# Designs tried in a protein design run: peptides against a protein of PDB entry 3T6J. Part 42

Target 1, 375 residues: chain A of PDB entry 3T6J
Amino acid sequence: PIVESYIGFIESYRDPFGSRGEFEGFVAVVNKAMSAKFERLVASAEQLLKELPWPPTFEKDKFLTPDFTSLDVLTFAGSGIPAGINIPNYDDLRQTEGFKNVSLGNVLAVAYATQREKLTFLEEDDKDLYILWKGPSFDVQVGLHELLGHGSGKLFVQDEKGAFNFDQETVINPETGEQIQSWYRSGETWDSKFSTIASSYEECRAESVGLYLCLHPQVLEIFGFEGADAEDVIYVNWLNMVRAGLLALEFYTPEAFNWRQAHMQARFVILRVLLEAGEGLVTITPTTGSDGRPDARVRLDRSKIRSVGKPALERFLRRLQVLKSTGDVAGGRALYEGYATVTDAPPECFLTLRDTVLLRKESRKLIVQPNTRLE
Target 2, 372 residues: chain A of PDB entry 3T6J as posed
Amino acid sequence: PIVESYIGFIESYRDPFGSRGEFEGFVAVVNKAMSAKFERLVASAEQLLKELPWPPTFEKDKFLTPDFTSLDVLTFAGSGIPAGINIPNYDDLRQTEGFKNVSLGNVLAVAYREKLTFLEEDDKDLYILWKGPSFDVQVGLHALLGHGSGKLFVQDEKGAFNFDQETVINPETGEQIQSWYRSGETWDSKFSTIASSYEECRAESVGLYLCLHPQVLEIFGFEGADAEDVIYVNWLNMVRAGLLALEFYTPEAFNWRQAHMQARFVILRVLLEAGEGLVTITPTTGSDGRPDARVRLDRSKIRSVGKPALERFLRRLQVLKSTGDVAGGRALYEGYATVTDAPPECFLTLRDTVLLRKESRKLIVQPNTRLE

## One batch from the design tools (peptide; made by RFdiffusion4, then SolubleMPNN)

Design b1_p10_8_s4 (from b1_p10_8, 5 letters changed)
Fold by OpenDDE base, seed 1:
Structure b1_p10_8_s4 (fold): chain B 375 residues (1-375), chain A 10 residues (1-10)
Amino acid sequence: as target 1 above (375 residues)
Amino acid sequence: MVGVYYFDED
């Protein structure tokens, strides 16, 4: 078997300012079968990058072919186990030297093992479909999230010598119609400028890329889905995201007005974006459970994903990227914190829904590091 | 960067 490992100060999610890395390490074995799917995605990456909703001037100048492998983790040392990884975490290096991607396949497999009777907040008619396609949709989402989410976009930079990596006279901001008015100066990074929102903001951008690009026919074809199956995978991927946005409320602390998990905050933001789109795309309905206690149901109208959902996500995703590229911290914070705000305002009453989420919370699955042997 | 998917009650 092919063995891969890494170790070091890699991820900064536990730093409130997003700057200090946590010491982490793993040992894993390559899953060749799953890696082949991701290799096909890599082969199409340059073309798929052009489908993202920003001008080429906001994308990397030169495509650098990354590696992408699926890994079965044997041991993982850290505070949390991810489903996917994109490294390095330095945007300048991603743009000039390239990057690597991995999917932690056996972590995803654990997530696939959901019992129907324990599946919360879905309509009964959606549960069987959700269970059937959760795994495949996760593979698609993780692949897009890492490769084309974290692996996309350009930061506008002025170097130490005063040179720009973009043409100041010709590059136009698609949101304002004006020339570029802000950029990263020498020594400034994504994390240093956006600080407390940097991690969650970037995860939100990456998740949004996944939802947006999974609508592209070529993506589902790469993963081996066609016809009705492809449409079901798309539906379940979007349904999973809006459900995750509701579940995310567990990780909000009302007393401190803060979020404790960057990815869950990101998913809540996406839920808010899709709710704002209106037109019956997403509906959250408070209900009463069989035990007589509060419950809730999330519904996604499949027929409105492309007509209502995609345009809303497109506008939001473009705005995220433009603000990131230009280093507009004030604009980025205003946008992101606006969607990340949790109140009890109607019609959603999110603080009340949070109580429901906490009430319906079940014990977390225990992830146990496996033993492996050759037979 | 990492993707952490807690889409279930995990």
Scores: peptide ipSAE 0.044, ipTM 0.761, DockQ to the pose 0.503; fails the geometry check
Fold by OpenDDE base, seed 4:
Structure b1_p10_8_s4 (fold): chain B 375 residues (1-375), chain A 10 residues (1-10)
Amino acid sequence: as target 1 above (375 residues)
Amino acid sequence: MVGVYYFDED
């Protein structure tokens, strides 16, 4: 078997300022069969990057072909086990040296274990479809999230010698129509500048890329989905995201006005964006459960994903990228914290919904270290 | 960075 491992101070999710890495490590075995679809995605990555909603000037100058491998994890040492990884976490290195992606396949498989009777916040008519396509949609989302999410975009930098990695005279900010007014100076990084919102903001960008690009027929084809199956995978992927945005409320602490999980905060932000799009795209309806206590239902109109959802996500995603590229912390914080704010304001009444989410919370799943043997 | 998909858990 092909064995992969990594170890070190890698992820900064546990640092309130997003700068200090947590010591982490894993040992895994390459799943060759599952890696094949990700290899096909890599082969299309350069073209798919052009489908992202920002000018080429905001994308990496040179495409560096990354590696993408599906891994079956044998052991993972850290505070949390991921479903996918994109490394290194340094944008400058990603731009100049490249990056590697991995999907933790057996971790994803655990996520597939859903009991219908315990599946919360979905309409009954969606539950079977959701259960059927949750796994496949996760594969698509993780692949896009890592490769084309974390693997996309450019940071504008002025080096220690005063040289820019972009043409100040010709590059135009698509949001303002003006020349670039801000950038990263020598020694400044994404995490150092955006600090408390950096991790969640980047996860939000990556998740948004996944939703946005999963609409592309080529992506679904790469993963082996065509026709009605492809449409169902798209629908379930988007449905899962809006549901996740509701579930995310568990990880908000009202009394401290903070979030305890970066990815969940990101998913809540996306939910807010899609709710803001209006036109009946997403609806969250408070209900009463069979036990007589509060419940809720999330509805996604599949017919409006492309007509309403995609344009809303396009605008939001472009704005995320532009603010990231230009190091506009003030603008980025205003945008992101605006969507990440949780109040009890109508019509959504998110704090009330949070109570419902907590009420319906199920016991956590356990991931157990596997064994392997030669056959 | 890592993509993490948690369940209904802390």
Scores: peptide ipSAE 0.080, ipTM 0.792, DockQ to the pose 0.443; fails the geometry check
Fold by OpenDDE base, seed 2:
Structure b1_p10_8_s4 (fold): chain B 375 residues (1-375), chain A 10 residues (1-10)
Amino acid sequence: as target 1 above (375 residues)
Amino acid sequence: MVGVYYFDED
């Protein structure tokens, strides 16, 4: 078997400033069979990058073909085990040297198992469909998230010699219609500039890329979905994201006005964006459970994903990228923290919904180190 | 910073 490992100070999610990595490591075995779909995605990556809602001037100058493999984790030491990884975590290196993507296949496999009776916050009519397509939709979302989410976009930089990596005279900011007025100076990085919001903001961008691009027929074809199956995968992927946005409230601390999980904060932000789109796209309805206690239902109108959801997400995702590329911390913080704010204002009453989420909270799954043997 | 995808919602 092909063995892969990494160890060191890699992920900075536990650092409030997003700068210092926590020590982690894993040993894994390459799953050749499960890697095939990701190889196909890599083969289409250069073309799919052009489908993202920003000008080519805001995308990487040159496409660097990355690795993408599925790994079966034998051991993982860290604060949490991911479903996917994109490394390195430095945008400059990703732009100039390339990157590697991995899917932790056996982690995903564990996550696929869902008990219908314990599935919260979904309409009864959606539960069976959700259970059926959650796994496949995860494969799509994780692949897009890592490869085309974290693997996309350009930072505008002025180097130590004063040279720009973009043409100041010709590049136009699509949001303002003006020339580029801000950039990263020598020594400035994504993390150093955006600091407390950097990790969650980037996760939000990557998740949004996944939702946006999963609508593209080519993506679904790569993963082997056509016709009604493809539409169901899209629906469940979007449904899972809006549900996750509600579940995310567990990780918000009202007293401190802070989030404890970068990915969950990101998912809440996406929920807020899609709710703001209106037109009946997303509805969260407080209900009463069979136990007489508060409950809730999330509804996503399938017929409005492309007509209402996609345009809303497109505008939002473009703004995320433009603000990231230009190093506009003030604008980026205003945008992101605005959507990340949790209040009890009607109609959603998110603080009240948070109480419901906590009430319906299930025990977190634990992953135990597997055994290996010769067949 | 940016390298990890988690599904913590289940």
Scores: peptide ipSAE 0.040, ipTM 0.759, DockQ to the pose 0.758; fails the geometry check
Fold by OpenDDE base, seed 3:
Structure b1_p10_8_s4 (fold): chain B 375 residues (1-375), chain A 10 residues (1-10)
Amino acid sequence: as target 1 above (375 residues)
Amino acid sequence: MVGVYYFDED
């Protein structure tokens, strides 16, 4: 078997400022079969990047073909086990030197073990479909999230010599219609500028890329889904995201007005974006459970994903990217914190919903080191 | 802070 490992100060999620890495390490075995799907995704990545909702001037000047491997983790030392990884975590290096992607396949497989009777916040009619397609849809989402989410976009930079990596005279901000008015100066990074929101903001961008691009027929084809199956995978992927946005409330601390998990905050933001789109796309309905206590249901109108959801996500995703590219911290913070704010304002009453989420919280799944053998 | 997708704590 092909063994991969890494060790060192890698991920900065535990740093409130997103700068200091946690010491991590893993040992994993390459899953060749699953890696083949991601290799096909890589082969289409350059074309798929063009489908993202920003001008080419906001994308990397040169596509650098990354590696993408599916790994079965044998051991992982860290505060949490990811489902996917994109490294390095430096945007400047990603756009100039390249990057690698990994999917932790056996971590993703844990999602396959959903028990129907314990599945919260979904309509009964969606549960079987959700159970069937959660795993496959999650594979799609992770692949897109890592490769085309974290692997996309350009930072506008002025180097120490005063040179720009973009044409100041011709590049237009698609949101304002004006020339670029802000950029990263020498020594400034994504993390240093966006600081407390950097991690969650980037995760939100990556998740949004996943949702947006999973609508592309070529993506589903790469993963082996066609026809009705492809549509079901799309639906479940979006449904999973909006459900996750509700579940995310567990990780909000009202007393501190902060989030304890960057990805969950990101998912809540996406939920807010899709709720804002209106038109019955997403509905969260407080209910009463069989036990007489508060419950809730999330409904996603499948027929409105493309007509309502996609345009809303497109606009939002473009704004995220433009603000990131231009280093517009004020604008970025205003946008992101606006959607990340949790209040009890109607109609959603998110703080009340949070109580419901906490009430319905299931025991956390534990990932344990597997055994492996040579056959 | 970027480049990690965490599994849903379902």
Scores: peptide ipSAE 0.050, ipTM 0.777, DockQ to the pose 0.712; fails the geometry check

## One batch from the design tools (peptide; made by RFdiffusion4, then SolubleMPNN)

Design b1_p11_1_s1 (from b1_p11_1, 6 letters changed)
Fold by OpenDDE base, seed 3:
Structure b1_p11_1_s1 (fold): chain B 375 residues (1-375), chain A 11 residues (1-11)
Amino acid sequence: as target 1 above (375 residues)
Amino acid sequence: MATEDLGLLAP
């Protein structure tokens, strides 16, 4: 077996300022079959990057072919276990030296083990489809999230000598129509500038890339889905995201106006974006469960994903990238915190919905170290 | 952290 591992101060999710890494380590075995799919995705990455909704001037100058491997985790030491990883966690190094992606395949598999009777907040007609395609759709999402999410976009930088990594005279901000007015100075990083919102903001960008690019036929083909299956995978991927946005409310603390999980905050933001798009794309309906207590249903109109959802996500994703590239912290914070705000304002009444989410909360799944052997 | 924690952040 091919064994991979890493150890050190890797992730900064537990640092409120996103700077200090938590000591983490894992040992995993390569899943060759799933890795082959991600290798095909890597082979198409340069072309797929061009499909992202920002000008080439906001993308990396040179495509650096990364590694992408699916791993079955044997042991993971840390406060949390991710489904995917993109390293190093330095944008400058990602731009100039490259990066590596991994999918923790057996972690994803555990997440898929949801019993139909315990599946909350979905319409009955969607449950079987959701159960069938949650796993495959999540593989697609993780692949896109890591490779083309975290692996995309350029930071505009002025170096110590005063030189820019972009042409100040010709590069235009697509949102304003003006020349670039802000950038990262020497010593400034994504985390140092965006601080408290940096982690969640970047996760939101990566998740949005996944949703946006999963609509591309070539992506589904790479993962082996065609025809009706491909459309079902797309639908379930988007459905899973909007459901996750509702579930995310568990991780919001109203008394502190604080989010306790960066990815869940990101998913809530995406839900808000898609709700704002309107036109019946996403509907959250409070209901009464069979037990007589509050419940809710999330509905996604499949026929409106491309016509309503995609354009809304495109605009939002472009704004995220432009603000990130230009180091516009004020604009970025205003945008992101606006969508991340949780109130009880109608029609959604998110604080009330949070009570419903907490009421319907399932027991936390326990992940234990597996046993493995050669037969 | 939730088991649905995906991806990594940059610098």
Scores: peptide ipSAE 0.036, ipTM 0.763, DockQ to the pose 0.122; fails the geometry check
Fold by OpenDDE base, seed 5:
Structure b1_p11_1_s1 (fold): chain B 375 residues (1-375), chain A 11 residues (1-11)
Amino acid sequence: as target 1 above (375 residues)
Amino acid sequence: MATEDLGLLAP
């Protein structure tokens, strides 16, 4: 088998300022079959980047072809095991030197290993479909998230010599219609500027890219889905995201007005965006469980994903990117924290829903070292 | 960090 490993100070999720990496390490075996799908995705990446909802001027000037490999993890040392990895975690390096992607395939299997009877917050009619397609949809989402999420977008920079990496006279901000008025100066990074929201904001952008691009037929074809299967994968991917947004409330601490997990905060933000879109796209309904205690149901209208969901996500995703590219921390923080705010205001009453989420919380899953065999 | 970390943070 082909063995891959990494070790070092890599992910900064645990640093409130997003700067200091946690010491992590893994040993994994290459999954050749799934890696082949990601290779096809990489081969299409340059074209797919053009499908993202920002002008080419806000995209990387030159696409640097990354490696993308699916890995079955044998061991992982760290505070948490990701489903996917995009490294390095420095946007400047990603733009100039390139990046590497990995999908931790067997980690995904653990994540969606929920028994039907324990599956919370879904309508009964969705449960079987959800169980069937959660895994495949995760593969799609992770691939897009890492490769085209984290791997996309340009930071506008003025270097130490005063030179810009963009044409100040011709590049137009698509949100304002004006010339670019802010950028990163020498020594400024994404993390240094956006600080406490940088990690979650970027995860939100990457997740949004996944949802947005999974609607593209070419993406689904790359992963081997056609016809009704493709539509089901799309539906379940979006359904999973809105459900995750509800589940995310577990990781909010009302007393401190803070989030304890960057990805979950991101997913909640996406939920808020899709709820704001209205038109019956997403509905969260408080219910009573069979045990007589509070419960809830999330409904996603699949027929409105393209007509309502996509445009809403497009606008939001564009704003995320524009604010990121221009280093507009004030605007970015206002936008992101606005959607990340958790109140008990109607109609959603998120703090009340949080109580329900906590009530229905599943036991923490444990990941253990797998057994290996020679065939 | 939770098991459902479907990605890594950008710089």
Scores: peptide ipSAE 0.033, ipTM 0.740, DockQ to the pose 0.126; fails the geometry check
Fold by OpenDDE base, seed 1:
Structure b1_p11_1_s1 (fold): chain B 375 residues (1-375), chain A 11 residues (1-11)
Amino acid sequence: as target 1 above (375 residues)
Amino acid sequence: MATEDLGLLAP
């Protein structure tokens, strides 16, 4: 078997300012079959990047082919086990040396081992489909999230010598129709400028890329899905995201007006975007469970994903990227915090829904080191 | 922290 490992101060999710890394490490074995799918995705990455909803001037000038591997983790030392990893986290190194993508395949498998009777907030008619395709759809989402989410976009920079990495006279901001008016100065980074929202904002962008690009037939083909199966994978991927947005409320602390988990905050933001799109795309309905206690159901209209969902996500995703590229912290914060705000305002009444989410909360799954052997 | 947490490029 091919063994991979890493160790060090890597992820900064536990730092409120996104600067200090947590010490972590893993040992894993390469899953060759799944890695082959990701290799095909890498081979198509340059073309797929062109499908993202921003001008080429907002994309990286030169595509650097990264590595992408699916891993079965044997041991992981840290505060949490991610489903996917994109390293290094240093932008300068990513640009000069490249980056590596990893999917922790067996972590995903554990996450999806939910029993049907314990699956919350879905319509009964969706449960079997969800159980069937949650795993495959998540593989697609992770691949897109890491490779084309985190791996996409350009930051406009003025270096220490005063030179720009873009043509100030010809590059136009697609949102304003004007020339670029803001950028990163020497020594400024994504984290330093966007600070408290940087991690969640970037995760939201990456998740949005996944949802957006999973609609592309070439992506589904790479993962081996066609026809009705491909459409089901798309549906379940989007359904999972809107459900996750509801579940995210567990990680909001009303008393402190803060989020305790960056990815869950991101998923809530996406839910808000898709709810705002309207037209019956997403509906959250409070219900009464069989136990007589509060419950809820999330509905996603499959027929409206392309007609309503995609355009809404396109506009939102473009705004995220433009604000990121230009270093517009004020605009970015206004946009993101607006969608991340949790109130009890009708019609959604999210604070009330949070009580329902907490009431229906499942016990935390424990991941235990597997027993493995060489034969 | 959820097991379905994805991503590194978060600063």
Scores: peptide ipSAE 0.035, ipTM 0.758, DockQ to the pose 0.135; fails the geometry check
Fold by OpenDDE base, seed 2:
Formats: sequence, C-alpha cells, structure tokens
Structure b1_p11_1_s1 (fold): chain B 375 residues (1-375), chain A 11 residues (1-11)
Amino acid sequence: as target 1 above (375 residues)
Amino acid sequence: MATEDLGLLAP
C-alpha cells in the first residue's frame, strides 16, 4: 500500500487568533479507487475554475496542478480528524511549490453511519435518500471544497517594490463597477488582515464553491453520477449543507457571541444566505417530536436549487471573493458577521432553534483506529 | 468537533 503521513504544527483552528498551530499528525493509506476520481477532478480543475462567479482577473493567473488523494486514516493524533485537508497554509509555498489536497475517506464513512431513526431534522421522505447519497455527495463536496474552493481566487498584491500583480487601469471590481481601490501590501496576508474571521470566512467560501460547482454536470460525471443519480447527489449535497447550518448552532455560545467552530459557523452563514433567498427554497419548521419535546424539520425545495439557490449563492460567493481579493476587511467583516449573527428574531428564531438543536444533540462519534492485515 | 470538518485554510 501507498502510505502517507504528515506531522507538525499545521492547523490554527484552536487558536482564537488563528496564529498558533496545533501539533497534529496522521498515518494513512491511499485509497486508489477514490483517488482516481479526485485525479479526474484535478484534470478538469483549470476549466472548472472558469465557472466560478468572478472575473478571470480575480482568479489566479497561473494554475498549478495540485495533488489530490483519498486517504484511509490508520492513526490520527490531534483534537479532531478532518474530512479533507489542503496544505500548506503558507501562500509563498503554495505559489512556488503548489499545494496538496487530501480526502480522509474513512472519516467520511464513519460520519455516514447514521441510523435512520437517529437522523435528526429531516423530513421522513428525505431520510432514505439522504442516507443513500450522503456519502457520495460529501465526496463531491470535499473534492470541490479543497481543490476549487481553497485552491481558487487571487489576492491583489502590491509588492515591496510597489509593483502590482494586477492592472490597476483595467481591472474592475464587479461589485462596485470601479477600479480596484484596496489590496494587500507587502507583508500583509489573508490571515493577518481578516484575523478573527479569516478561517471561517475562507471555509464559507470553500463550502460555497462546492455547492455552486456541484451543479455542473461535468463535476457529477467525474464522480460517476449521471441522470437521476446526479440530481439526487446534488439535492442531498445541498440538503446536507442546510441541515449542517442548523446543526451548527450547537457551536455558538450566545453569552459570548462566539462561534467555537469555523466550519460550522461557515455552514450557518450559508444557511442564512439560502434562507434570505426566500421563495420557499429553505424552510425550517419547529415541530414536536414523538417524545413530546421540541424538534425541527429542514426542508429544501429541490426544484428551486437552480432557480433560486444558485443565483443567491452566486451573488454571495462573488462578494466573498471580491472582498477577499481586495483585502477589504471592513466590507468583508460587515458581510460575514452580518450573516453569522445569531438572534431570536422571527421568523427563524435561531436562539430558540439552538435549544432544540442542543436537545437533539447526538453523542460524539468516536473513530477507533483500525488494524491492517496483509492478505 | 464534528467529523464533518472538511477543510484547511488555503490562500
């Protein structure tokens, strides 16, 4: 088997300031079959990048072909096991040496081992479909999230010599219709500028890219889905995201107005965006469970994903990228924190829903390290 | 932390 590993201070999610990395490491085995799908995705990446909802001037000038592999984790040391990884986290290395993407396949598999009777917040009619396609849809989402989410977009930079990496005279901000008025100066980075929102903001962008691009037939084809299966994968991917947005409330601390998990905050933001789109696309309905206690149901109208959901997500995603590219921290913070705000305002009453989410909280799943045998 | 934690930061 092909063995991969990494070790070191890699992820800074546990640092409130996003600066200090947590020491972590893993040993994993390459899943060749799933890796082949991701390789096909990589082969199409340059073309798919053009489908993203920003001008080419806001995309990287040169595409560097990354590695993408699916891994089955044998051992992982850290506070949590991710479903996907994009490394390195240093821009200079990414630009000069490229980047690597991995999907932790068996981690995803564990997440999908959900019993139907324990599946919360879904309509009964959606449960079987959700169970069937959650795994495959999540493979698609992870692939897009890592490769085309984190791997996309250009930062406008003025270097130490005063030179710009964009044409100031011709590049137009699609949101304002004006020339570019802000950029990253020498020594400024994404993390240094956006600070407390940088991680969650970027995760939100990456998740949004996944949802947006999963609508493209070529993407589904790469993963081996066609016809009705492709449509079901799309539906379940979007459904999973809106459900995740509700579940995300577990990770919000009202007393501190704080989010404790960057990805969950991101998913909540996406939920808010899709709710704002209206037109019956997403509906969250408080209900009463069979036990007589509070419950809730999330409904996603499949027929409105392309007509209502996609345009809403397109606008939001473009705005995220433009603000990121231009280093507009004030605008970016205003946008993101606006959607990340949790109140009890009607009709959603998110703080009340949070109580329901906490009430229905499932026990944390534990991943037991597997044993391998040579046959 | 949920196992559905997907990604790392990228530029």
Scores: peptide ipSAE 0.035, ipTM 0.745, DockQ to the pose 0.122; fails the geometry check

